# Peptides against a protein of PDB entry 4M9S, part 21

Target 1, 135 residues: chain A of PDB entry 4M9S
Amino acid sequence: SRGLVGVECITPYSYKSLAMALQRCVEVLSDEDRSALAFAVVMPPGVDIPVKLWSCVIPVDICSNEEEQLDDEVADRLKRLSKRGALLSGKRMPVLTFKIDHIIHMFLKHVVDAQTIANGISILEQRLLEIGNNN

## One batch from the design tools (peptide; made by RFdiffusion4, then SolubleMPNN)

Design b1_p11_4_s1 (from b1_p11_4, 6 letters changed)
Fold by OpenDDE base, seed 4:
Structure b1_p11_4_s1 (fold): chain B 135 residues (1-135), chain A 11 residues (1-11)
Amino acid sequence: as target 1 above (135 residues)
Amino acid sequence: PVYPKTLVPVL
């Protein structure tokens, strides 16, 4: 039985109500978690993204330049976001990944500053190239 | 280089 992934046709009304609900959820976040959520807009929606790639764009202040500490701190932020309902979905296997849903992603595209999105994409691209060259 | 990523105000 293929579960009908019911394309819930989000009516404009459902979108508006969802946006309002999401706004309230975002308002109660810490500044750091809100910033992490904002930068989630640069990721493709519906894709399980490994923490290492999230660390390319999530703003984290770390005491050390150790990649392990960066990934752990990023993972903690993303875990907090995932615990707040539909903001992110985490998977632990086979690799720790997080996914942004299409609906949340659409919301972020409307509320995150366009220049910030553009900058975030540029940073992601640059860091991906660096990762690719260091392997 | 840890680029200070500007905190984007969400909303």
Scores: peptide ipSAE 0.042, ipTM 0.674, DockQ to the pose 0.055
Fold by OpenDDE base, seed 2:
Structure b1_p11_4_s1 (fold): chain B 135 residues (1-135), chain A 11 residues (1-11)
Amino acid sequence: as target 1 above (135 residues)
Amino acid sequence: PVYPKTLVPVL
């Protein structure tokens, strides 16, 4: 298993300045959107990830077991985050994807607790196995 | 599906 080589992102911004700016952005989020942002830490940075994979880890409160509704709700959350500065970058073509950049990911790795990260990774792995076995 | 609920810690 090749560990994700931590791409050291050299930022021209001081960590303090970045952290302060991001902290302000995080504080004004709803609890729902803030939770979604926290779980973005489990995704590899710099990769355009389909909404289907985001739906494996983004916490949503849906009453229906309809997968389409899940993806739509997740997409709405990620879209809101993408409108909040540099938190996420969305692409609509060829398929709807979202990407977390290295700088934001690095921030999240420092502020999201280790247990939450570990749980998120475990959940992602479990859901990916389920998807892989059902195809 | 059951999803975890979490909060991003405030620095």
Scores: peptide ipSAE 0.040, ipTM 0.682, DockQ to the pose 0.100
Fold by OpenDDE base, seed 3:
Structure b1_p11_4_s1 (fold): chain B 135 residues (1-135), chain A 11 residues (1-11)
Amino acid sequence: as target 1 above (135 residues)
Amino acid sequence: PVYPKTLVPVL
């Protein structure tokens, strides 16, 4: 008995309904949290990403150049996003990480401006190189 | 600081 892997053909209708629901969830976010969510598109979906790497791409307006305060502020934003439905999932152990699900990531790829995505990737690459050269 | 442009409505 070959189990019918029911390819749930996500009908265009199901996709439209999901996109509309996600759009409404995004509209109720603060400008800061919406900006943080937009830059989550540069992360690979389904991967637990440490806060330190999120801090490379999440825009934070901090008056102090203290890296410790940056990571805390980024963590707070990601925690708020994780509390608003399935936008992000967080883990505390062994290290504080956040993950974007594939379906949310796919939504963001369609709604985030292409230049914003390109800029976010460029910034992430630059900051990763800096971290790698300092180690 | 990179300010993302507003999310464009999909529908």
Scores: peptide ipSAE 0.032, ipTM 0.671, DockQ to the pose 0.081
Fold by OpenDDE base, seed 5:
Structure b1_p11_4_s1 (fold): chain B 135 residues (1-135), chain A 11 residues (1-11)
Amino acid sequence: as target 1 above (135 residues)
Amino acid sequence: PVYPKTLVPVL
């Protein structure tokens, strides 16, 4: 499926139809993948974001304290989302990154709870500060 | 350690 990379929402009707299609796609996700998609709303749209930054906000229940396993599990979730239509776009070179499209991001801003968005931003900010202090 | 936060039904 060609990613939505070139679809500008020309009309509110196109957006409504796209939103209905996206809602159906979201409903068939696992709870884990749906949660990962929800937290994608905290990322800036149209930007290739490294997996390390995604790992700051994607909820992963890992029994291991190994940071390498966290990034791998997050990457696997994001890869699954990228295979489901145009939810995310992945790049492997030069660094593994994922990008949320503007249209998908706009959809998420309308359907994700405002408190969840605020919490996700707070978590991202906190973990970025921790990463910055450990460098 | 990045602890998993509980999945709140977000959508």
Scores: peptide ipSAE 0.042, ipTM 0.667, DockQ to the pose 0.042

Design b1_p11_4_s2 (from b1_p11_4, 5 letters changed)
Fold by OpenDDE base, seed 5:
Structure b1_p11_4_s2 (fold): chain B 135 residues (1-135), chain A 11 residues (1-11)
Amino acid sequence: as target 1 above (135 residues)
Amino acid sequence: PVYPKVLVPVL
């Protein structure tokens, strides 16, 4: 399946059809992967975001306080999403990054609850401040 | 400490 990388929503109909297809793809995700995808909406579309920043918003239940385990678990979730069609695009060089496409981001903005988006942004801002203060 | 965030059903 060719990744959605080249699909511009030229018509409202194309968007609706794509949204229906994406909804079906989301429904078959695990609860954990679906939650990870939902929080991807807080990231700017079309930008290669380092895993360290994804780890600020992706909900992970880790028994360990080790940051290295957190980044690895987050990376594994994002890798699974990247393998399921064009939900995310991963790059390994020079740094492991993931990118949300504009079309997927637009879909998420319509289906993710507004309060969840607001909470995700607030959490990202808080954790970015913490990272900035620890440097 | 990065606390695990509660999974709120988002979708």
Scores: peptide ipSAE 0.031, ipTM 0.622, DockQ to the pose 0.041; fails the geometry check
Fold by OpenDDE base, seed 2:
Structure b1_p11_4_s2 (fold): chain B 135 residues (1-135), chain A 11 residues (1-11)
Amino acid sequence: as target 1 above (135 residues)
Amino acid sequence: PVYPKVLVPVL
């Protein structure tokens, strides 16, 4: 298993500057959007991921069990994040997907609590199994 | 669905 070669920031200075800029961007987010961004760390970087898979880990407060509402709410959050610089990249065609790049993912791996990451991965795995068994 | 409450550590 070739580990994701982390894009090592060539200079500590560039990393610090990027981290500071990203920190400021994160600080101005709502608690809701900041939580969504944190859970983006569980996704593989550089991959266009359908909203359906994002909905497995993005925390949303929906009163309905309607899966369509869940995906819409998740999509709205991810869209907001995609409008905040380089936090996410969205594509609408052929299907609505969002991608986290390696740089942002690397940042999140350093700032998101390890237990939060582990929990997010566990939740993703559980829900993927459920989706796979129901199809 | 129970989602974990994320405390994002602000650096």
Scores: peptide ipSAE 0.029, ipTM 0.613, DockQ to the pose 0.067
Fold by OpenDDE base, seed 4:
Structure b1_p11_4_s2 (fold): chain B 135 residues (1-135), chain A 11 residues (1-11)
Amino acid sequence: as target 1 above (135 residues)
Amino acid sequence: PVYPKVLVPVL
């Protein structure tokens, strides 16, 4: 039985209403959390992404270049975002992951600066290659 | 790693 992936046809009206609601949710974020959310646009929607991969693109100021501290700080930011409505969905088990939904992702694609998206993708690609070569 | 300080414009 092929599960009918119901293409929820988001009507333009639903999109506008959702966009307005999302805009308000974004406006109340801190600058750092808003930046984290913006870079979530480079991730594939609907996929549970491990924190380690999020750490490749989420901008954080860390006192140490240690990966452990980076992952923890990124996780904290993503946790805050996950507590703010439908921005992100977090799973603690079996591995700490975060997911961006398709609707949020589409929203971000329209509101995040194109150069920011391009830069984020480039950074992600570079860091993924580095991770892949170190395994 | 220098994370890009991207000022995401608040909509």
Scores: peptide ipSAE 0.029, ipTM 0.620, DockQ to the pose 0.072
Fold by OpenDDE base, seed 1:
Structure b1_p11_4_s2 (fold): chain B 135 residues (1-135), chain A 11 residues (1-11)
Amino acid sequence: as target 1 above (135 residues)
Amino acid sequence: PVYPKVLVPVL
């Protein structure tokens, strides 16, 4: 299902209604999926992001340090989020990617703690540099 | 990989 791509909050009423709906969607998530959603705020909205880049910031508890298991667990979390309302939009071809919509991203900027956002961005930047240096 | 171990509840 395409997420609510194209929904814009053009009025305070629209924003309030959307925020209430999104809040309800967030409340029914598991703690793990809610944490994954929180860290989605560090990604640029409207961009199809490969799972490998999501795995840089999505917190997961894995039994091993195997990167393959990490990407699979992250993908499963993002898939669950994509099935809950319009939180994320997944695309399978040519590569498995997920996208956060602008309106969801705006919502997250208001409800996620500023220090959490800053920490997430710092971690993403560090890991992107590591990936870039290994190529 | 050092992931944020902090479960941040989205309020």
Scores: peptide ipSAE 0.033, ipTM 0.628, DockQ to the pose 0.085

Design b1_p11_4_s3 (from b1_p11_4, 6 letters changed)
Fold by OpenDDE base, seed 1:
Structure b1_p11_4_s3 (fold): chain B 135 residues (1-135), chain A 11 residues (1-11)
Amino acid sequence: as target 1 above (135 residues)
Amino acid sequence: PVYPKVLKPVF
């Protein structure tokens, strides 16, 4: 699925119509997929992000003995989002990545709770530090 | 890894 690549919000009217369409798409998501979408706001827009980095912030309820399934479960959620309303853009080669476009990111900044955004950023920063220290 | 089981995103 192609993301909203090339869509520029030129007018307030275009913004409202796009926001309404996106809101409708969000409302029909499962709680799990909606949660995944909310945390996508902490990622930089327009960048192909590896699944490993997405797994740092996407909430997944897995048993402690199922950590090896984390990346697969995260990837499945992101794939569903990429197929619905162009919320994300997936790329399989050379590495499986997902990208949030600027328009979707701007939408999320306005609709996701500020505390959720702050918490997501804090978690991402912590996980990135852990990855950096283990290398 | 302590997954944020606790963070329910609020729209």
Scores: peptide ipSAE 0.034, ipTM 0.616, DockQ to the pose 0.068
Fold by OpenDDE base, seed 4:
Structure b1_p11_4_s3 (fold): chain B 135 residues (1-135), chain A 11 residues (1-11)
Amino acid sequence: as target 1 above (135 residues)
Amino acid sequence: PVYPKVLKPVF
């Protein structure tokens, strides 16, 4: 599969082709990984985002309330996504971060349900405020 | 507090 990282410009034709390819990639994901990918749309594209911030919006069903387990599970999901057609780009140093590409983000903005996007943004904002308030 | 987050995105 050609890495998506090399695409600098999207024409209507290239976008359609890319969208078809991405749709196929999405279809073969597990429900959990597909959900994680959907909520990646709430993050700003092209920015290395720490796992802790991803954990604010990535849906996870964990058995414990341990933050460490949450971050690990989120990281695992994001790592799996990064291995599938470069849907995300991971960076280990200085801290573990993930970045969504502009092209992938543009795709997600068009295919993810508007209510899902709105909910994800609201949740992110709320949890960022909680972090900021030391809650 | 950290809590489980169950969300159902729709494509």
Scores: peptide ipSAE 0.040, ipTM 0.631, DockQ to the pose 0.061
Fold by OpenDDE base, seed 2:
Structure b1_p11_4_s3 (fold): chain B 135 residues (1-135), chain A 11 residues (1-11)
Amino acid sequence: as target 1 above (135 residues)
Amino acid sequence: PVYPKVLKPVF
């Protein structure tokens, strides 16, 4: 399902209605999925982001330090979010990626705590640097 | 430690 990629919030009413709908969607998420959604705000909207990069910021409690298990768990969370329609768009081929819509991203910028956003960005930057230095 | 990653987002 192509999410709200074609929905232009032309009126304040449309925006409010959409925000209310999104808020309801967020409220019914599990704590884990809601956390994953919150950190989606650190990703650039409209870009297909590989799971490996998502794994830099999506909070996961794994029993092992195996990177493969991390990516799988992150992917599962993002898949669950994508099944809720407009929240994320998944692409399996050629590489498993997820994309956040501009509208969802805008919503998250308003509802996710500013410090959480800042921390998420910082963590992403740090982990990207580590990945780059190890490659 | 690389894992687990624990962040507590606030909505």
Scores: peptide ipSAE 0.041, ipTM 0.619, DockQ to the pose 0.063; fails the geometry check
Fold by OpenDDE base, seed 5:
Structure b1_p11_4_s3 (fold): chain B 135 residues (1-135), chain A 11 residues (1-11)
Amino acid sequence: as target 1 above (135 residues)
Amino acid sequence: PVYPKVLKPVF
């Protein structure tokens, strides 16, 4: 049985009303959480992404260079976003992951500055290369 | 780890 990937055709009207609601949600975020949300646009939508990969692009000011502290701080930010409506979906098992929904991702592609998106992609690519070379 | 310079996200 080939599962019909139901293309939920988001009507332009539904998109506009959702965009207005999402804009209000974004405005009440802290500067740190808003920055994290902006960089979420570089992740593929609908995919459960491990925290380690999120840590490649989520901006965090950590006093220590400990990788464990970085992942924990990133996880805390993503957890806060997951509690703010449908911005992200968290999954604890089998490993801690976060997923951006297609609708939210589409919103971010329209509202996040193009230069921010380009920079985020560049940073992600660089970090993935570094991780790949160290394994 | 080189932390990404916080680019001011523009919404």
Scores: peptide ipSAE 0.038, ipTM 0.631, DockQ to the pose 0.067; fails the geometry check

Design b1_p11_4_s4 (from b1_p11_4, 4 letters changed)
Fold by OpenDDE base, seed 5:
Structure b1_p11_4_s4 (fold): chain B 135 residues (1-135), chain A 11 residues (1-11)
Amino acid sequence: as target 1 above (135 residues)
Amino acid sequence: PTYPKVLVPVL
């Protein structure tokens, strides 16, 4: 399936049809992958975001306190999402990054609960401050 | 330390 990279929502009808298709794709995700996708809404669309920043917001239950394991688990989730159609786009060079498309981001803004979005932004801000203070 | 976050059903 060609990624949605070139699809502009030209009409409200196209958006509605795409939203219905995306909703069906979301319904078949695991709970963990669906949660990861939901939190992708806090990222700016069309920007290649390093895995390190994704790890700030993607909910992962890991038994280890090793930061390397966290990034690997987050990367695996994002890789699964990137394989399911055009939900995310991954790049390996020069650094492993993932990007949310504008259309997917627009969809998520409509279906993700507003409080969840606000919480995700707050968490991202808090963890970015922590990273900045530890450098 | 990055603590695991509780999954809240979002969708």
Scores: peptide ipSAE 0.032, ipTM 0.637, DockQ to the pose 0.040; fails the geometry check
Fold by OpenDDE base, seed 1:
Order: sequence, then C-alpha cells, then structure tokens
Structure b1_p11_4_s4 (fold): chain B 135 residues (1-135), chain A 11 residues (1-11)
Amino acid sequence: as target 1 above (135 residues)
Amino acid sequence: PTYPKVLVPVL
C-alpha cells in the first residue's frame, strides 16, 4: 500500500486529527516495532532508503552479529510498519527500500525524545562513515 | 555491528 504520500497538515485541526490517529496506530504496536518507528525519525523524509541504511539505526536483538540476519530482521520490522496505516512505504524493485512520509516524520519529531533523536543521528553518521571507509 | 543493538521503548 502506498503511504499517505502527499498528505499535508495545512490547518491545526488537520494536524490534531492526524496526530490522534497516528498516536492510536503507535499504541497498538509491539515494543519492538514502536522502537523501530521512533528511530525512523533520523531518516530524511520522502526518500527511498535501502534496508542496509535502515539497519544502521533500527534497534534489533539478534543472536549473532551476522549482518545478513540483521538486515532480514530490520526488513521484517519495516514491512510490519508499512502494513500499519501509512507509517512507511515499501518498494521491492529494483532494491528493497522503505520511505517515511513527510507528515509521519513531522509527527515523530514531536513525539520522540530530543536526546533519542540526537543519539540516533550520531549513530547513523558514525555507521555511514564506517560503510564509506570500507568501500 | 560491533555493538549489540538494544531495544529500548522510546514512545
């Protein structure tokens, strides 16, 4: 399903209504999926992001440090989020990617703790540098 | 990842 791509909060009323709907969607998530959604705030909105980059910031509990298992677990979480309303939009071809919509991103900036956002950005920057240095 | 990713509920 395409997310709410193109939905804009043009009035305080529309924002309040959307925020209430999104809050209800968040409340029914598992703790794991809710944590994954929170860290989606560090990604630029409206951009198709490969799963490998999502795996830099999405917290997962894996039995091994195998990158293959990490990417699969992250992909599963993002797939679940994409099926819950308009939280994420997935694309399979040419590469598996997920995108956060601008309106969802705006919501997350208001509800995710500022320190969590700052930490997530720092972690993403560090891991992107590591990926870039290994190429 | 060199460090374990720990799930912490943040919402």
Scores: peptide ipSAE 0.031, ipTM 0.631, DockQ to the pose 0.064; fails the geometry check
Fold by OpenDDE base, seed 2:
Structure b1_p11_4_s4 (fold): chain B 135 residues (1-135), chain A 11 residues (1-11)
Amino acid sequence: as target 1 above (135 residues)
Amino acid sequence: PTYPKVLVPVL
């Protein structure tokens, strides 16, 4: 298991000021969007990740087994987060992707419960194996 | 597909 090499992000902002600002942003989110943000911690920072992979870990309450609806719902959540300052960065071309930057990822690693992180990683790994075996 | 219905409080 290659541990995510902690990229030390040198920020011009004091950790305290950034953390306080981010905490305020998190507090005003819906429970749904806050949960989505929490699970963003399992993704590697600085990487444009397709919505399909986000859908492996973002919790959604969909009654349908339609994969297309899942991706749309996940995309909507991630879009909302991307509109909340620097929480996520979205790209539409060539495919719809979202990226968490190193600063936000570092924040999440400190505020998201360790068991939640571990569970999220486990879920991601399981879903990736399923995707890989079905192709 | 079982999706995590995890209310994860971001503390």
Scores: peptide ipSAE 0.031, ipTM 0.641, DockQ to the pose 0.073
Fold by OpenDDE base, seed 3:
Structure b1_p11_4_s4 (fold): chain B 135 residues (1-135), chain A 11 residues (1-11)
Amino acid sequence: as target 1 above (135 residues)
Amino acid sequence: PTYPKVLVPVL
């Protein structure tokens, strides 16, 4: 007896309901945390990403003298997102990392402006090249 | 150069 893995056909209705629930969760965020969540769309889903790489894309209003605090400020934002409806999953060991789940990523891909996504990817690529050239 | 990251409201 082969167990019918019931492909729960996610009805368009289930998707709309989930999207509405996620939209409500996003609406209660601060402007800063909402912006951080939006840029999380540039990260691959299901991967534990180090804070250093998140710092390449998360918008932080830091004065030039506070560059050393960039990773800490980014980490604090990501921690707040992880506490609100499991928008992110954090791990402390062996290195502080955050992961975006596939469902949240798919939601963001549909609601975040295409130009914002393109800009975020471009910025990430540029900063990764700079890190690679300085090593 | 730390570009001022303009917080664009995305959502």
Scores: peptide ipSAE 0.035, ipTM 0.633, DockQ to the pose 0.049

Design b1_p11_5_s1 (from b1_p11_5, 4 letters changed)
Fold by OpenDDE base, seed 1:
Structure b1_p11_5_s1 (fold): chain B 135 residues (1-135), chain A 11 residues (1-11)
Amino acid sequence: as target 1 above (135 residues)
Amino acid sequence: SYPKPRILPVE
């Protein structure tokens, strides 16, 4: 896992420098990957989250109505994020999961606008209810 | 359609 495991923000200076580094990483992302990263703020930090749950909040413009392609596209985006700036940590076995680190999550809580956070939570809640009602 | 997410610059 290439996450920021073991990195603790002890001083305001270290936080500022880390935030600046992360900001630089965000700026070079595509609009699509940046959108995925923004909505990652609604996930609990330090938890291995299955791709199926990520797909509930990650926006994907699917030209085809094939639901099977949704999870694959989401997985590809999350994989790209995991390779850049330690934004996510991926695990392949036993199930493909991604985890957001506490430090990255804290950063996102400060830089993602309130409306985006509120929208992401609403979307996640709606999708989880739909999954629960179909089970 | 998903609302357009926004990440603000670090001040």
Scores: peptide ipSAE 0.327, ipTM 0.851, DockQ to the pose 0.582
Fold by OpenDDE base, seed 3:
Structure b1_p11_5_s1 (fold): chain B 135 residues (1-135), chain A 11 residues (1-11)
Amino acid sequence: as target 1 above (135 residues)
Amino acid sequence: SYPKPRILPVE
């Protein structure tokens, strides 16, 4: 198992001050957007991740029989998060992707509940396995 | 369904 070398990010901001600022941003999010942000912790930082993979971990309360609708809902949530400054970075071309920066990821690793992280990883692994088996 | 995630206060 190649241990994911956690890239420590050098920031001009003190961690505590940044964390406090980010906490304020988290508090004003809707419940669904906050949930999406929490589960973003399971994604590798600094990588442009396709919406399809985000949909593996972002919780959606409204069930749809159409997978495309689920991806659209996930994309909408991620888009909203990307509009909140440094929370996520979106890219439309060539494929719609979202990226969590190292600084935000470090914040999330600190503040997201350990059980939530474990659950997110488990869910991601399960969904990736399903995708792999269907290809 | 997904368990509700928790983001803890900054200490």
Scores: peptide ipSAE 0.326, ipTM 0.850, DockQ to the pose 0.573
Fold by OpenDDE base, seed 5:
Structure b1_p11_5_s1 (fold): chain B 135 residues (1-135), chain A 11 residues (1-11)
Amino acid sequence: as target 1 above (135 residues)
Amino acid sequence: SYPKPRILPVE
């Protein structure tokens, strides 16, 4: 069996019950929101990450290549995730950011497919390089 | 293009 029972962590929740509850939350998400959540695993936990950086790894199909539209769509997805339990925490000031909690991140590291994690890291690295080269 | 992500069930 695969679960958080064997993971060392300080939490008010039982590892097994938390994992099962989170799995149920994941199952009721839309495909696009579930995809966004999966790729959230590549972000460092406990850090307020600007939407621009989230947009580097969150898959979005938009008609326009406008950066503003991309960020808005990503922000909408992250907002929906933040309203689903404790999946993400949003912060509007001083800038719009989202943070993944350590417990949720630990869950994702355990349940997200290893290839998905590797792909997400690769995509993030590539996009960061592109941003750096264009600035 | 992004690869399809996969989340595995808890067993």
Scores: peptide ipSAE 0.319, ipTM 0.848, DockQ to the pose 0.742
Fold by OpenDDE base, seed 2:
Structure b1_p11_5_s1 (fold): chain B 135 residues (1-135), chain A 11 residues (1-11)
Amino acid sequence: as target 1 above (135 residues)
Amino acid sequence: SYPKPRILPVE
């Protein structure tokens, strides 16, 4: 069994109850939304992250490679996740951003496969480097 | 393409 290591945040919910609830939420997600949620683990919790940065790690296979369409598709996925309660918090103004909660992030750190996390970090770093070099 | 992510069940 996997449990939380230490206390990184305070919650009124027991770990077991929260984890079970979150697992249920994850199980009912579509494959694409679940993939998006998985890679959310590479984002710093509690920070409003612009969609452009989310697009660096959120996988989109069916959409055009055009940047605008990519961002829109990513935004749609993140919006769907935000509608699932505590998974993400969206902010539309002044810039469209999404934030992962500390509790959700902690959960993801324990349930997302280590290789997935490593891959996500690598992809993020690569994309950020590309963005930086192109500016 | 992106590597396939995996979320494991809570045990």
Scores: peptide ipSAE 0.320, ipTM 0.847, DockQ to the pose 0.632

